# Peptides against a protein of PDB entry 4QMF, part 5

Target 1, 175 residues: chain A of PDB entry 4QMF
Amino acid sequence: ESSFMTLFPKYRESYLKTIWNDVTRALDKHNIACVLDLVEGSMTVKTTRKTYDPAIILKARDLIKLLARSVPFPQAVKILQDDMACDVIKIGNFVTNKERFVKRRQRLVGPNGNTLKALELLTKCYILVQGNTVSAMGPFKGLKEVRRVVEDCMKNIHPIYHIKELMIKRELAKR

## One batch from the design tools (peptide; aimed at target 1 R107 T115 N156 I160)

Design b1_p10_1 (made by RFdiffusion4)
Pose (drawn by RFdiffusion4):
Structure b1_p10_1 (pose): chain A 175 residues (1-175), chain P 10 residues (1-10)
Amino acid sequence: as target 1 above (175 residues)
Amino acid sequence: SIVASFLPND
C-alpha cells in the first residue's frame, strides 16, 4: 500500500549500486520492500503484507532521502532507530546569484570544515553539506538549532553569533 | 575541544 520514492543524482549512483544489497537487508528486518531504478535514477520504499508496523515506512522514506543526499550508509541506517530524527534542509531558494550562494554555503562549512564540525559538537548532531542541501541527524532540539543556524546562514547572518550563543549555553549548563 | 573558523560575510 504505502510507497515513497526519491530521486538521486548520477554521481551517487555507483555508491548506492554497491551498497544497495546492504540497504534491502536493513529494510528486510522491518519487512519493507525497496527497489533501485537505475535508468530513472530513483529509489522506492514500499510496505508489504508482512510488515509489522507500517509507520516505520516514514523512517524508511527518510533513509532513502538521506541516501540521495550523499549521506554515507552506516550513518544513514541510524534513522531506522527510535531515538533518531533527521532533517534535510533545502538551501537552494535563498540566493538567485550563484557566487553569493557559494559564498554563504562556504561560510556555513568554513575553513577545514571547522565551523561545521563545531556545530556538530554543539548541537550534538551529524551534519553533512552537499550541493543544494544540508542533511542533519540527531536529537530533535539539536536539529531545530541546526536548521536555525543553516537557514540564518544562507541569509546573510553570520554563524558566529549562533556558535557563541550555543557555547555560552553549554558552559552555563556545565556549572 | 572545539575549533571554529569563520569566513566573512559577503

Design b1_p10_1_s1 (made by RFdiffusion4, then SolubleMPNN; from b1_p10_1, 5 letters changed)
Fold by OpenDDE base, seed 1:
Structure b1_p10_1_s1 (fold): chain B 175 residues (1-175), chain A 10 residues (1-10)
Amino acid sequence: as target 1 above (175 residues)
Amino acid sequence: MIEAEFLPLP
């Protein structure tokens, strides 16, 4: 039997309480048990004797991880699909200066979110930039590209450079 | 196997 737990911030409690019945219903289809502890501020997922696929517990782990990082349930639940992967990229440790951190994080979003939307389209990923993390969901190839762009952005490489490269690669692949 | 992941709060 396998079990995974993740802590969530207090500001997510009300939302998680509201959607927890939908989480339970989604995991019950796979015979995965789940527990929301409002006192500890934790989510737990567990295999049961009826769990047929042992790999689904890893996807359930990823589901609660995404929910803890403010990914909405209708998006996060897609992680249970076989072709969907996720990544939670820690960005808080690349820059000690708060203003420089905020400025680099804002470059990833861009004006009106256009830089982020372009990156999402090119990588076929969903991307949520929040706090000290970037949460991404999509194909493994796209997630590798997202991680590179996000980390390089925090290393002062502007995302527009990588977006231009991804655009060129996409046009070359249509030939 | 029990795994606990703490993601630092922003």
Scores: peptide ipSAE 0.037, ipTM 0.690, DockQ to the pose 0.023
OpenDDE base, seeds 2, 3, 4, 5: peptide ipSAE 0.027, 0.026, 0.034, 0.031; ipTM 0.606, 0.602, 0.632, 0.622; seed 3 fails the geometry check

Design b1_p10_1_s2 (made by RFdiffusion4, then SolubleMPNN; from b1_p10_1, 4 letters changed)
Fold by OpenDDE base, seed 5:
Structure b1_p10_1_s2 (fold): chain B 175 residues (1-175), chain A 10 residues (1-10)
Amino acid sequence: as target 1 above (175 residues)
Amino acid sequence: MIVAEFLPLP
């Protein structure tokens, strides 16, 4: 039997309580058990004797990881699809200065979220910037591009350079 | 086997 646990921040508890029945129903289709512990502030997923696909537990692990990082359930549940991958990029340790961190994180979002929306469209990924992490969902190629842009942004390379490069590459690939 | 994953909190 395989089991995975993730901790979640206290501010996420109210939301997780409201959607937990939907999480349970989604995982029950795969015979994966789940537990929400409100005392510890944890989510657990477990294989059962009725779990036919042993690989689905890894997707269930990724589901609870995405939910802990503020991804909404209707988006996070798509991780159970075979063609869908995810990444949780830690950004909080690239800079020690809080103001510099906030400034670089804001460059990734851009004015009205337009920089982030452009990156989502070019990579075919969903992207959520929250706290000390960036959560992404999509094809493996797109996730690799997202991680590069996010890490480079925290290293003081402005996302606009990568966006321009991705636009040019996409135009050349249509010919 | 139980595996715990810790993510940096915001």
Scores: peptide ipSAE 0.032, ipTM 0.681, DockQ to the pose 0.024
OpenDDE base, seeds 1, 2, 3, 4: peptide ipSAE 0.031, 0.029, 0.021, 0.025; ipTM 0.679, 0.662, 0.568, 0.596; seed 4 fails the geometry check

Design b1_p10_1_s3 (made by RFdiffusion4, then SolubleMPNN; from b1_p10_1, 5 letters changed)
Fold by OpenDDE base, seed 4:
Structure b1_p10_1_s3 (fold): chain B 175 residues (1-175), chain A 10 residues (1-10)
Amino acid sequence: as target 1 above (175 residues)
Amino acid sequence: EIIAEFLPLP
């Protein structure tokens, strides 16, 4: 049997409690067991004797990872689809100065979230910027692009430059 | 196998 555990921050507890029956039902379709431990503040997923696809446990791992990083269940559960991948990009270690970190993180979002929305559209990804991580879901190619833009933003390369590049590449690919 | 993953908190 294979199992994965992830810790979640205390502020997620109430939400996770609310949706856990839905998590259980979604994983039961794949014969994956799951446990929410409110004392430890952890989520666990496990294969069972009835698990048919051994690879689904990795998707279940990714599901609980996404949930721990504040991705809403209706979005996070899409990770169980074969064509859907995810990435949790750690951004907290790129800069030591808190103000600089906040400023660079805000650049990913942009005015009214427009920068983030543009990046989501261009990469065909869902993207959630929260705390010290950026969670992304989508096709592998799109995730690679998201990671590049996110990391470069933390390295003081403004996302607008990458957005322009992605727009040009998209137009060239239509010809 | 049991694999524990720890993510940095926001």
Scores: peptide ipSAE 0.033, ipTM 0.672, DockQ to the pose 0.024
OpenDDE base, seeds 1, 2, 3, 5: peptide ipSAE 0.028, 0.028, 0.027, 0.029; ipTM 0.652, 0.653, 0.646, 0.657

Design b1_p10_1_s4 (made by RFdiffusion4, then SolubleMPNN; from b1_p10_1, 4 letters changed)
Fold by OpenDDE base, seed 3:
Structure b1_p10_1_s4 (fold): chain B 175 residues (1-175), chain A 10 residues (1-10)
Amino acid sequence: as target 1 above (175 residues)
Amino acid sequence: EIVAEFLPLP
């Protein structure tokens, strides 16, 4: 039997309580057990004797990871689909200066969220910038591109450079 | 097997 646990921040508690019955129902379809511990501030997923696909526990692990990082349930639950992958990119360790960190993180979003929206469209990914992480969901190729853009942004390469490259590559692939 | 995962929170 396999079990995974993730911690979540206190500000997510009320939301997680509200959607936990939906989490349970989604995981029950796969015979995966789950527990929400409000004292510890943790989510746990476990295989059961009725789990028919042992690999689904890894997707359940990814589900609780995404929920802990502020991804909404209707989006996060899509990780249980076979064709859907995710990545949680740690961005907090690239820059020691807080102001420089905030400025570089804001470049990922851009004016009116336009930079983020462009990156989502080009990579066919869902992307959420929250705190010290960027959560992404989509095809493996798109996730690889998102990670490159996010990490390079924290290394002071502006996202617009990569967006222009992705646009050119997309136009060339249509010919 | 039990695996605990923690990611830095904002």
Scores: peptide ipSAE 0.029, ipTM 0.656, DockQ to the pose 0.023
OpenDDE base, seeds 1, 2, 4, 5: peptide ipSAE 0.028, 0.028, 0.029, 0.027; ipTM 0.661, 0.652, 0.643, 0.576

Design b1_p10_2 (made by RFdiffusion4)
Pose (drawn by RFdiffusion4):
Structure b1_p10_2 (pose): chain A 175 residues (1-175), chain P 10 residues (1-10)
Amino acid sequence: as target 1 above (175 residues)
Amino acid sequence: AMLEDIPPIE
């Protein structure tokens, strides 16, 4: 009955093609069927007659969505867990110009990816920047903070204020 | 250290 599908770019195809057997196996634990269409370049997840809890299909949808945005499989299967949520942030429709987009995304990730790593440490979330999207996984509150930072960064508001704020909050909680 | 690693504001 329930079926969700997503598209993936070609540079991702090879990786998925070699790890797909691991995906259907992880999904087989929940009795969710999945198909990988190479010509169309898509992934599909479906519920079956023998699926115990159909609601997990939502998590399965998130899994293939994370897989379409260059999130590694070992990190991605964690979405099938309970205390795990995700958020794939679209950053494409903030800037009409291409140079400024790269400028702000590069500001988002920063030198040696340090600022991006700092966000991962402060929001306690896994964050991955790829093309037009920023994929995040972890606690709901930290996810809200990540979306806030990313969205406010793609708009010309620098991430330094946010990082400082989160650092202050963390030290205040240390007390 | 984290703040030093941030790109400067233009």

Design b1_p10_2_s1 (made by RFdiffusion4, then SolubleMPNN; from b1_p10_2, 5 letters changed)
Fold by OpenDDE base, seed 1:
Structure b1_p10_2_s1 (fold): chain B 175 residues (1-175), chain A 10 residues (1-10)
Amino acid sequence: as target 1 above (175 residues)
Amino acid sequence: DILKSLPPIE
């Protein structure tokens, strides 16, 4: 028997309560049990005696991790698919100064979210910047690219440099 | 056009 637990911040409680029946239904298809603990502020997933795929518990672990980091359920639940991977990139420890942190985080998003949208398109990933983390879902190659861009951004390398590089690579690949 | 929609480098 395997189980995984993830803590979630208080501001996610209302939303998680709202969608928890959907989480339960999605995991029931794989015979994975789940528990929402509002007192502790945690989500737990567990294999059952009816779980036939031992690997699915790792997907379930990733699901609750994504939900804890504000990924909407309709997107997060896609992690249960075999071809979908995810990454939760911690960005809060790269910069101590709050203002500098906010500025660099905002560079990832850009005006009207255009920078982030460009990165999503180029990497074929879903990307959500929230709080001290960036959550990404997509192919492994794309995820590696996202992590590089995100971390470099927090290290004061503007995302536009990487985006231009990715655009060039994409154009070359079309030939 | 992705490049045109991106902000200038700060």
Scores: peptide ipSAE 0.039, ipTM 0.722, DockQ to the pose 0.620
OpenDDE base, seeds 2, 3, 4, 5: peptide ipSAE 0.037, 0.037, 0.035, 0.035; ipTM 0.723, 0.714, 0.712, 0.724

Design b1_p10_2_s2 (made by RFdiffusion4, then SolubleMPNN; from b1_p10_2, 5 letters changed)
Fold by OpenDDE base, seed 1:
Structure b1_p10_2_s2 (fold): chain B 175 residues (1-175), chain A 10 residues (1-10)
Amino acid sequence: as target 1 above (175 residues)
Amino acid sequence: SILDSLPPIE
């Protein structure tokens, strides 16, 4: 039997408490147990003797990871679907200078979030930039593209360049 | 800000 645990920041506690019954219900369908530990500030998922699909525990792991990274439950729970994948991209270690980090992270979001929205549309992914990570959900191909753009952004390659490239590729694919 | 309050992912 398998178990996975993730920590969450204090500011998420109230929200997680609010939606935890929904988490429990969603995981119960797969006979996956879950625990919210408010003292440690952690979420845990576990297989049980009744777990039919052993692979679902990995999706449950991803679920709590996404929730810890501020993905709303209605979106995060979609990870339990067979055709849905996710990625949590670490961006905090590309640049040591805090100011430079903030600037590059902001480039990924863009004015009014327009850069990020464009990237979401082009990759058919949900993308949330939060803290030192970028959480993404969608098809594997799209996720691969997101990771490339995100990491390159932190390496000082502006996302607009990749967005233009993706647009061109889409047009070519339609022909 | 909320953006800066998340703990690092291991």
Scores: peptide ipSAE 0.034, ipTM 0.700, DockQ to the pose 0.033
OpenDDE base, seeds 2, 3, 4, 5: peptide ipSAE 0.030, 0.031, 0.029, 0.032; ipTM 0.685, 0.679, 0.692, 0.680

Design b1_p10_2_s3 (made by RFdiffusion4, then SolubleMPNN; from b1_p10_2, 5 letters changed)
Fold by OpenDDE base, seed 5:
Structure b1_p10_2_s3 (fold): chain B 175 residues (1-175), chain A 10 residues (1-10)
Amino acid sequence: as target 1 above (175 residues)
Amino acid sequence: SILDSMPPIE
């Protein structure tokens, strides 16, 4: 039997407790067991003797990873779908200066979140910027684009440049 | 900001 465990921050405890029955029900459909450990602050997923698809455990692993990084359950649970992939992009180590980090992260979000919304639309991904991590869900091609834009943003390449490029490519593809 | 005060575990 295979198992995976992830830690979650204390501030997520209340929410995870609230939705854990939903997590359990979603994973039960695939005969994947799960455990929420409030003492350790961890989530665990495990295959059982009734697990038919051995690959589903990897998606369950991704589910708890997304939940740990503040993705809400109704969105995170979509990872169990075959055509859905995810990526957790660490952005906290690109710059050492906190002020510079905050500024670059804010560029990714943009005024009223408009930059992020544009990126989501163009890549067909869900994107959540939280702390030192950007979580994304969507098609693999879109995820690759998101990671490029996010990392370049932290390397001081403004997201608007990539957004403009993606818009042009999209228009050309329609012809 | 909320983003700064609530970082996920990595």
Scores: peptide ipSAE 0.034, ipTM 0.689, DockQ to the pose 0.037
OpenDDE base, seeds 1, 2, 3, 4: peptide ipSAE 0.029, 0.028, 0.025, 0.026; ipTM 0.704, 0.687, 0.661, 0.681; seed 3 fails the geometry check

Design b1_p10_2_s4 (made by RFdiffusion4, then SolubleMPNN; from b1_p10_2, 4 letters changed)
Fold by OpenDDE base, seed 1:
Parts: sequence; C-alpha cells; structure tokens
Structure b1_p10_2_s4 (fold): chain B 175 residues (1-175), chain A 10 residues (1-10)
Amino acid sequence: as target 1 above (175 residues)
Amino acid sequence: SILESLPPIE
C-alpha cells in the first residue's frame, strides 16, 4: 500500500474544509482513501485493499498537491484523468528582493491577465500563479513550455519574448 | 490578435 501527504498553508484551510466531501467522493470512485488534518495542516491520500489501479495513487498525490497550491477543485480534479499531467513550479527562490520578485511574477500575469491567458492558449495548459508557485495542468509538451517561460521570467527574461516565439512556432507548424 | 493584446517588452 502507498500513501502520500502534502502540507497546505493556513489561508487554504477554510476552502479545503468546504470542498473536502467532493475530494472524498472523487477519490472513492478509485477506492483511494483521503484524510484532511486541520491540526497539522495536511492532506493525505492512500491506497486501500480495494484499490484496483495502482497508478491512480500518483494522480491522487498530484491532486492534493494542486489543492494545496490554491488550484480550485473543479480544475484540480481533472488531474485524475489519464491524459492530464501537472507541474508545480517553485518561483520563490529565484530572487531575494521582494519587490523584484513581485514585479517579475506580475509579468507572468500581465495587464488584465492577458499575458497568462496567451501562454495558456499557446501551451494548451491551465496555469495558476499563486504565492511562491505556479501550478500548471495540461499535456507534457505544454507543461515543459510553461516551466521554461515561468523560470525564465523569474530570471528576468520577459514572457512576451517566449510568447512571440511560441506563436511563430505555431504558425510554422500549421504550414 | 494575441500579440496585439500583449504589452511590449520592458
């Protein structure tokens, strides 16, 4: 039997309490057990004697990871689908200066979220910028592109550069 | 259209 645990920040507690029954129902379909520990601030998923697919526990692990990083349940639960992958990109350690961090993180989002929306469209990924992480869900190729753009952004390479490059590549692929 | 909605490189 396999078990995985993830910690979540205090500000996420109220939301997780609200949706935990939905989490339980979703995982019950796969005979995966789950526990929300409000004292420790953790979520746990584990296989049971009735778990049929041994690989689903890894997706359950990903589910609680995504939930801990503020991905809404209706989106996060899609990770249980076979064709869906995810990535949680840590962005908090690229710069020590808070103001610089905030500025670079904001570049990922852009005015009215347009930069992020463009990146989502080009990579066919869902992307959520929250705190010190960027959560992404989608195909592996898209996820690889997202991680590159996100990390480069924190290294002071503006996302628009990569977005333009991705657009050019997309147009070339259509020909 | 996507490019038009994006800000210039700063």
Scores: peptide ipSAE 0.039, ipTM 0.725, DockQ to the pose 0.569
OpenDDE base, seeds 2, 3, 4, 5: peptide ipSAE 0.037, 0.031, 0.028, 0.035; ipTM 0.715, 0.687, 0.669, 0.703

Design b1_p10_3 (made by RFdiffusion4)
Pose (drawn by RFdiffusion4):
Structure b1_p10_3 (pose): chain A 175 residues (1-175), chain P 10 residues (1-10)
Amino acid sequence: as target 1 above (175 residues)
Amino acid sequence: EITAEFLPND
């Protein structure tokens, strides 16, 4: 009955093609069927007659969504867990110009990816920047903070204020 | 420890 599909770019195809057997196996634990269409360049997840809890299909949809945005499989299967939520942030429709987009996304990730790593440490979330999207995984609150930082960064508001704020909050909680 | 390095605004 329930079926969700997503598209993936070609540079991702090779990776998925070699790890797809691991995906159908992880999904087989929940009795969710999945197909990988190479010509169309898409992934599809479906519920079956023998699926115990159909609601997990939402998580399965998130899994393939994370896989379409260059999130590694070992990190991605965690979405099938309970205390795990995700958020794939679209950053394409903030800037009409291409140079400024790169400027603000590069500001988002920063030198050596340090500022991006700092966010991961402060929001306690896994964050991955790829093309037009920023994929995040972890606690709901930290996810809200990540979306806030990313969205406010793609708008010309620098991430330094947010990082400082989160650092102050963390030290206040340490007490 | 946390190391955060920044780029300027455009």

Design b1_p10_3_s1 (made by RFdiffusion4, then SolubleMPNN; from b1_p10_3, 4 letters changed)
Fold by OpenDDE base, seed 5:
Structure b1_p10_3_s1 (fold): chain B 175 residues (1-175), chain A 10 residues (1-10)
Amino acid sequence: as target 1 above (175 residues)
Amino acid sequence: MIVAEFLPLP
């Protein structure tokens, strides 16, 4: 039997309580058990004797990881699809200065979220910037591009350079 | 086997 646990921040508890029945129903289709512990502030997923696909537990692990990082359930549940991958990029340790961190994180979002929306469209990924992490969902190629842009942004390379490069590459690939 | 994953909190 395989089991995975993730901790979640206290501010996420109210939301997780409201959607937990939907999480349970989604995982029950795969015979994966789940537990929400409100005392510890944890989510657990477990294989059962009725779990036919042993690989689905890894997707269930990724589901609870995405939910802990503020991804909404209707988006996070798509991780159970075979063609869908995810990444949780830690950004909080690239800079020690809080103001510099906030400034670089804001460059990734851009004015009205337009920089982030452009990156989502070019990579075919969903992207959520929250706290000390960036959560992404999509094809493996797109996730690799997202991680590069996010890490480079925290290293003081402005996302606009990568966006321009991705636009040019996409135009050349249509010919 | 139980595996715990810790993510940096915001």
Scores: peptide ipSAE 0.032, ipTM 0.681, DockQ to the pose 0.023
OpenDDE base, seeds 1, 2, 3, 4: peptide ipSAE 0.031, 0.029, 0.021, 0.025; ipTM 0.679, 0.662, 0.568, 0.596; seed 4 fails the geometry check

Design b1_p10_3_s2 (made by RFdiffusion4, then SolubleMPNN; from b1_p10_3, 4 letters changed)
Fold by OpenDDE base, seed 5:
Structure b1_p10_3_s2 (fold): chain B 175 residues (1-175), chain A 10 residues (1-10)
Amino acid sequence: as target 1 above (175 residues)
Amino acid sequence: DIVAEFLPLP
């Protein structure tokens, strides 16, 4: 039997309670058991004797990780698909100054979220900037590009430079 | 908007 646990912040509790039946139903299709512990503030996924594919537990692990980082269920559940990967990028430790952190994090989003939307389109990823993490879902190549842009942004390289580069590369690849 | 220069607006 394989088991994975993820802690979630208190502000996420109400939402997780609301969607937990949907989580259970999605995992039941794969004979993966799940537990929401409101006292500890944890989610657990477990294989059962009826689990046919042992690899699905790793995707279930990723599901609860995404849910803990504020990814909504209709998006997070897509991780159970074979062609879908995810990454949770920690951004909170790149700078000690809070104002500098907030400023650099805001650059990832941009005016009206346009910078983030551009990055999503170019990488074919879903991207959520929340708290001290950036959650991304998509193809492995796109996820690698997202991580580079996100980390470089926290290192004071503006996302616009990477976006311009990705746009040029995309146009050249269409010829 | 650099995106608008090269990508069609959705």
Scores: peptide ipSAE 0.011, ipTM 0.562, DockQ to the pose 0.070
OpenDDE base, seeds 1, 2, 3, 4: peptide ipSAE 0.006, 0.006, 0.006, 0.006; ipTM 0.409, 0.398, 0.403, 0.453; seed 1 fails the geometry check

Design b1_p10_3_s3 (made by RFdiffusion4, then SolubleMPNN; from b1_p10_3, 4 letters changed)
Fold by OpenDDE base, seed 1:
Structure b1_p10_3_s3 (fold): chain B 175 residues (1-175), chain A 10 residues (1-10)
Amino acid sequence: as target 1 above (175 residues)
Amino acid sequence: MIEAEFLPLP
């Protein structure tokens, strides 16, 4: 039997309480048990004797991880699909200066979110930039590209450079 | 196997 737990911030409690019945219903289809502890501020997922696929517990782990990082349930639940992967990229440790951190994080979003939307389209990923993390969901190839762009952005490489490269690669692949 | 992941709060 396998079990995974993740802590969530207090500001997510009300939302998680509201959607927890939908989480339970989604995991019950796979015979995965789940527990929301409002006192500890934790989510737990567990295999049961009826769990047929042992790999689904890893996807359930990823589901609660995404929910803890403010990914909405209708998006996060897609992680249970076989072709969907996720990544939670820690960005808080690349820059000690708060203003420089905020400025680099804002470059990833861009004006009106256009830089982020372009990156999402090119990588076929969903991307949520929040706090000290970037949460991404999509194909493994796209997630590798997202991680590179996000980390390089925090290393002062502007995302527009990588977006231009991804655009060129996409046009070359249509030939 | 029990795994606990703490993601630092922003």
Scores: peptide ipSAE 0.037, ipTM 0.690, DockQ to the pose 0.023
OpenDDE base, seeds 2, 3, 4, 5: peptide ipSAE 0.027, 0.026, 0.034, 0.031; ipTM 0.606, 0.602, 0.632, 0.622; seed 3 fails the geometry check

Design b1_p10_3_s4 (made by RFdiffusion4, then SolubleMPNN; from b1_p10_3, 4 letters changed)
Fold by OpenDDE base, seed 4:
Structure b1_p10_3_s4 (fold): chain B 175 residues (1-175), chain A 10 residues (1-10)
Amino acid sequence: as target 1 above (175 residues)
Amino acid sequence: MIIAEFLPLP
């Protein structure tokens, strides 16, 4: 039997309670058991005797990880698809100064979210910037590109530079 | 095997 647990922040509790039946139903299709502990503030996923695919437990782990990081259920549940991967990029440790951190994180989003939307389109990923993490979902190639742009943004490399590079690479790949 | 993952809270 394999089991994974993740903690979630208190502000996420109300939302997780409302969607937990949908989480259960999605995981039951794969014979994965799940538990929401409201006292500890944890989500757990477990293999059962009926779990056929041993790899699905890793996807269930990734599902609860994404949910803990404020990814909405209709997006997070797509991780159970074979072609979908995810990454949870820790950004909080790149900068000690809070104001500098907030400023660099805001550059990743850009005016009206346009920088983030451009990055999502170019990488074919979903991207959520929340607190001290960036959650991304998509193809492995796109996730690698997202991680580079996100980490470099926290290292004071402006996302526009990478967006221009990704645009050029995309036009070259059409030829 | 049980694995606990802790992510930094915002």
Scores: peptide ipSAE 0.031, ipTM 0.687, DockQ to the pose 0.023
OpenDDE base, seeds 1, 2, 3, 5: peptide ipSAE 0.030, 0.028, 0.028, 0.029; ipTM 0.679, 0.673, 0.670, 0.677

Design b1_p10_4 (made by RFdiffusion4)
Pose (drawn by RFdiffusion4):
Parts: sequence; structure tokens; C-alpha cells
Structure b1_p10_4 (pose): chain A 175 residues (1-175), chain P 10 residues (1-10)
Amino acid sequence: as target 1 above (175 residues)
Amino acid sequence: SEPEPIEVDL
């Protein structure tokens, strides 16, 4: 009955093609069927007659969505867990110009990826920047903070104020 | 104007 599909770019195809057997196996635990269409370049997840809890299909949809945005499989299967949520943030329709987009995304990730790593440490979330999206996984509150930082960064508001704020909040909680 | 990237010491 329930079926969700997503598209993936070609540079991702090889990786998925070699790890797809691991995906259907992880989904087999929940009795969710999945198909990888190479010509169309898509992934599909479906519920079956023998699926125990159909609602997990939402999580399965998130899994393939994370897989379409260059999130590694071992990190991605964590979405099938309970205390795990995700958020794939679209950053394409903030800037009409290409140069400024790269400038703000590069500001988002920063030198040596440090600022991006700092966000991972402060929001307690896994964050991955790829092309037109920023994929995040972890606690709901930290996810809200990540979306806030990313969206406010793609708009010309620098991430330094946010990182300082989160650092101050963390030290206040340490007390 | 576009602000430049930063490094953070935690």
C-alpha cells in the first residue's frame, strides 16, 4: 500500500549500488520492501502484507532520502532507531546568484570544516553539507537549532553569533 | 557585503 520514492544524482549511484544489499537487509528487519531503479536513478520504499508497524515506512522514507544526499549508510540506518530524527534542509532558493551561494555555504562549513564541526558538538547532531542540501540527524531540539543556524546562514547572518550563543548556553548548563 | 568564514575554539 504505502510507497515513497526519491531521486538521487548519478555521482551517488555507484555507492548505493554496492551498499544496496545492506539496505534491503536493514529494511527486511521491518519487512519493508525496497527497489533501486538505476535507469531512472531512483529509490523506492514500500510496505508489504507482512509489515508489523506500517508507520516505520516514514523512517524508511527518511533513510533513502538521507542516502540520496550523500549521507553514509552506517550513519543513515540510525534513522530506523527510535530516539533518532532527521532534517534535510534545502538551501537552493536563498540566493539567485551562484557565487554568493557558494560564499554563504562555504561560510556555513568554514575553514577545515571547523565551524561545521563546532555545530555538531554544540547541537549534538550529525550534519552533512552536500550540493543544495544540509542533512542533519539527532535530537529534535538540536535539529531545530541546526535548521535555525543553516537557514540564518544562507541569509547573510553570520553563524558566529549563533555559535557564541550556544557556547554560552552550554557553559551556563555546566554550572 | 559577504562576511568571511571563521574557525571556532570550543

Design b1_p10_4_s1 (made by RFdiffusion4, then SolubleMPNN; from b1_p10_4, 5 letters changed)
Fold by OpenDDE base, seed 5:
Structure b1_p10_4_s1 (fold): chain B 175 residues (1-175), chain A 10 residues (1-10)
Amino acid sequence: as target 1 above (175 residues)
Amino acid sequence: ELPEPVSVEL
């Protein structure tokens, strides 16, 4: 059997407690066991003797990783679908200065979240900017584009540049 | 930052 564990921050505890029955039910469909440890602050997923597809444990691993990084359950659970991939992009180590970090992270979101929404539409991904990570879910091609834009943003390349490029590419592809 | 998931093989 295979098992995966991830830690979660204390501020996620209340939410995870609330939705854990839903997590259990979703994983039960695949005969994957799960445990929420409130003392350690961890989530664990495990294969069982009844697990038919051994590869589903990798998606279960991704599920708990997404939940730990503040992705809501109704979105995170979609990772169990075959055509859905995810990425958790670490952004906290690109800049040492906190004010510069916050500024660049805010550029990714934009006014009223409009920059992020545009990026989501163009890449066909769900994107959540939270703390020191950006969580993304969608097709693999879209995820690669998201990672490029996110990392470049932290390297002081404004997201609007990439958004414009993606828009042009989309228009050309429709012809 | 949170640590990466830990793999335990049984």
Scores: peptide ipSAE 0.060, ipTM 0.785, DockQ to the pose 0.019
OpenDDE base, seeds 1, 2, 3, 4: peptide ipSAE 0.031, 0.052, 0.051, 0.053; ipTM 0.665, 0.733, 0.728, 0.736; seed 4 fails the geometry check

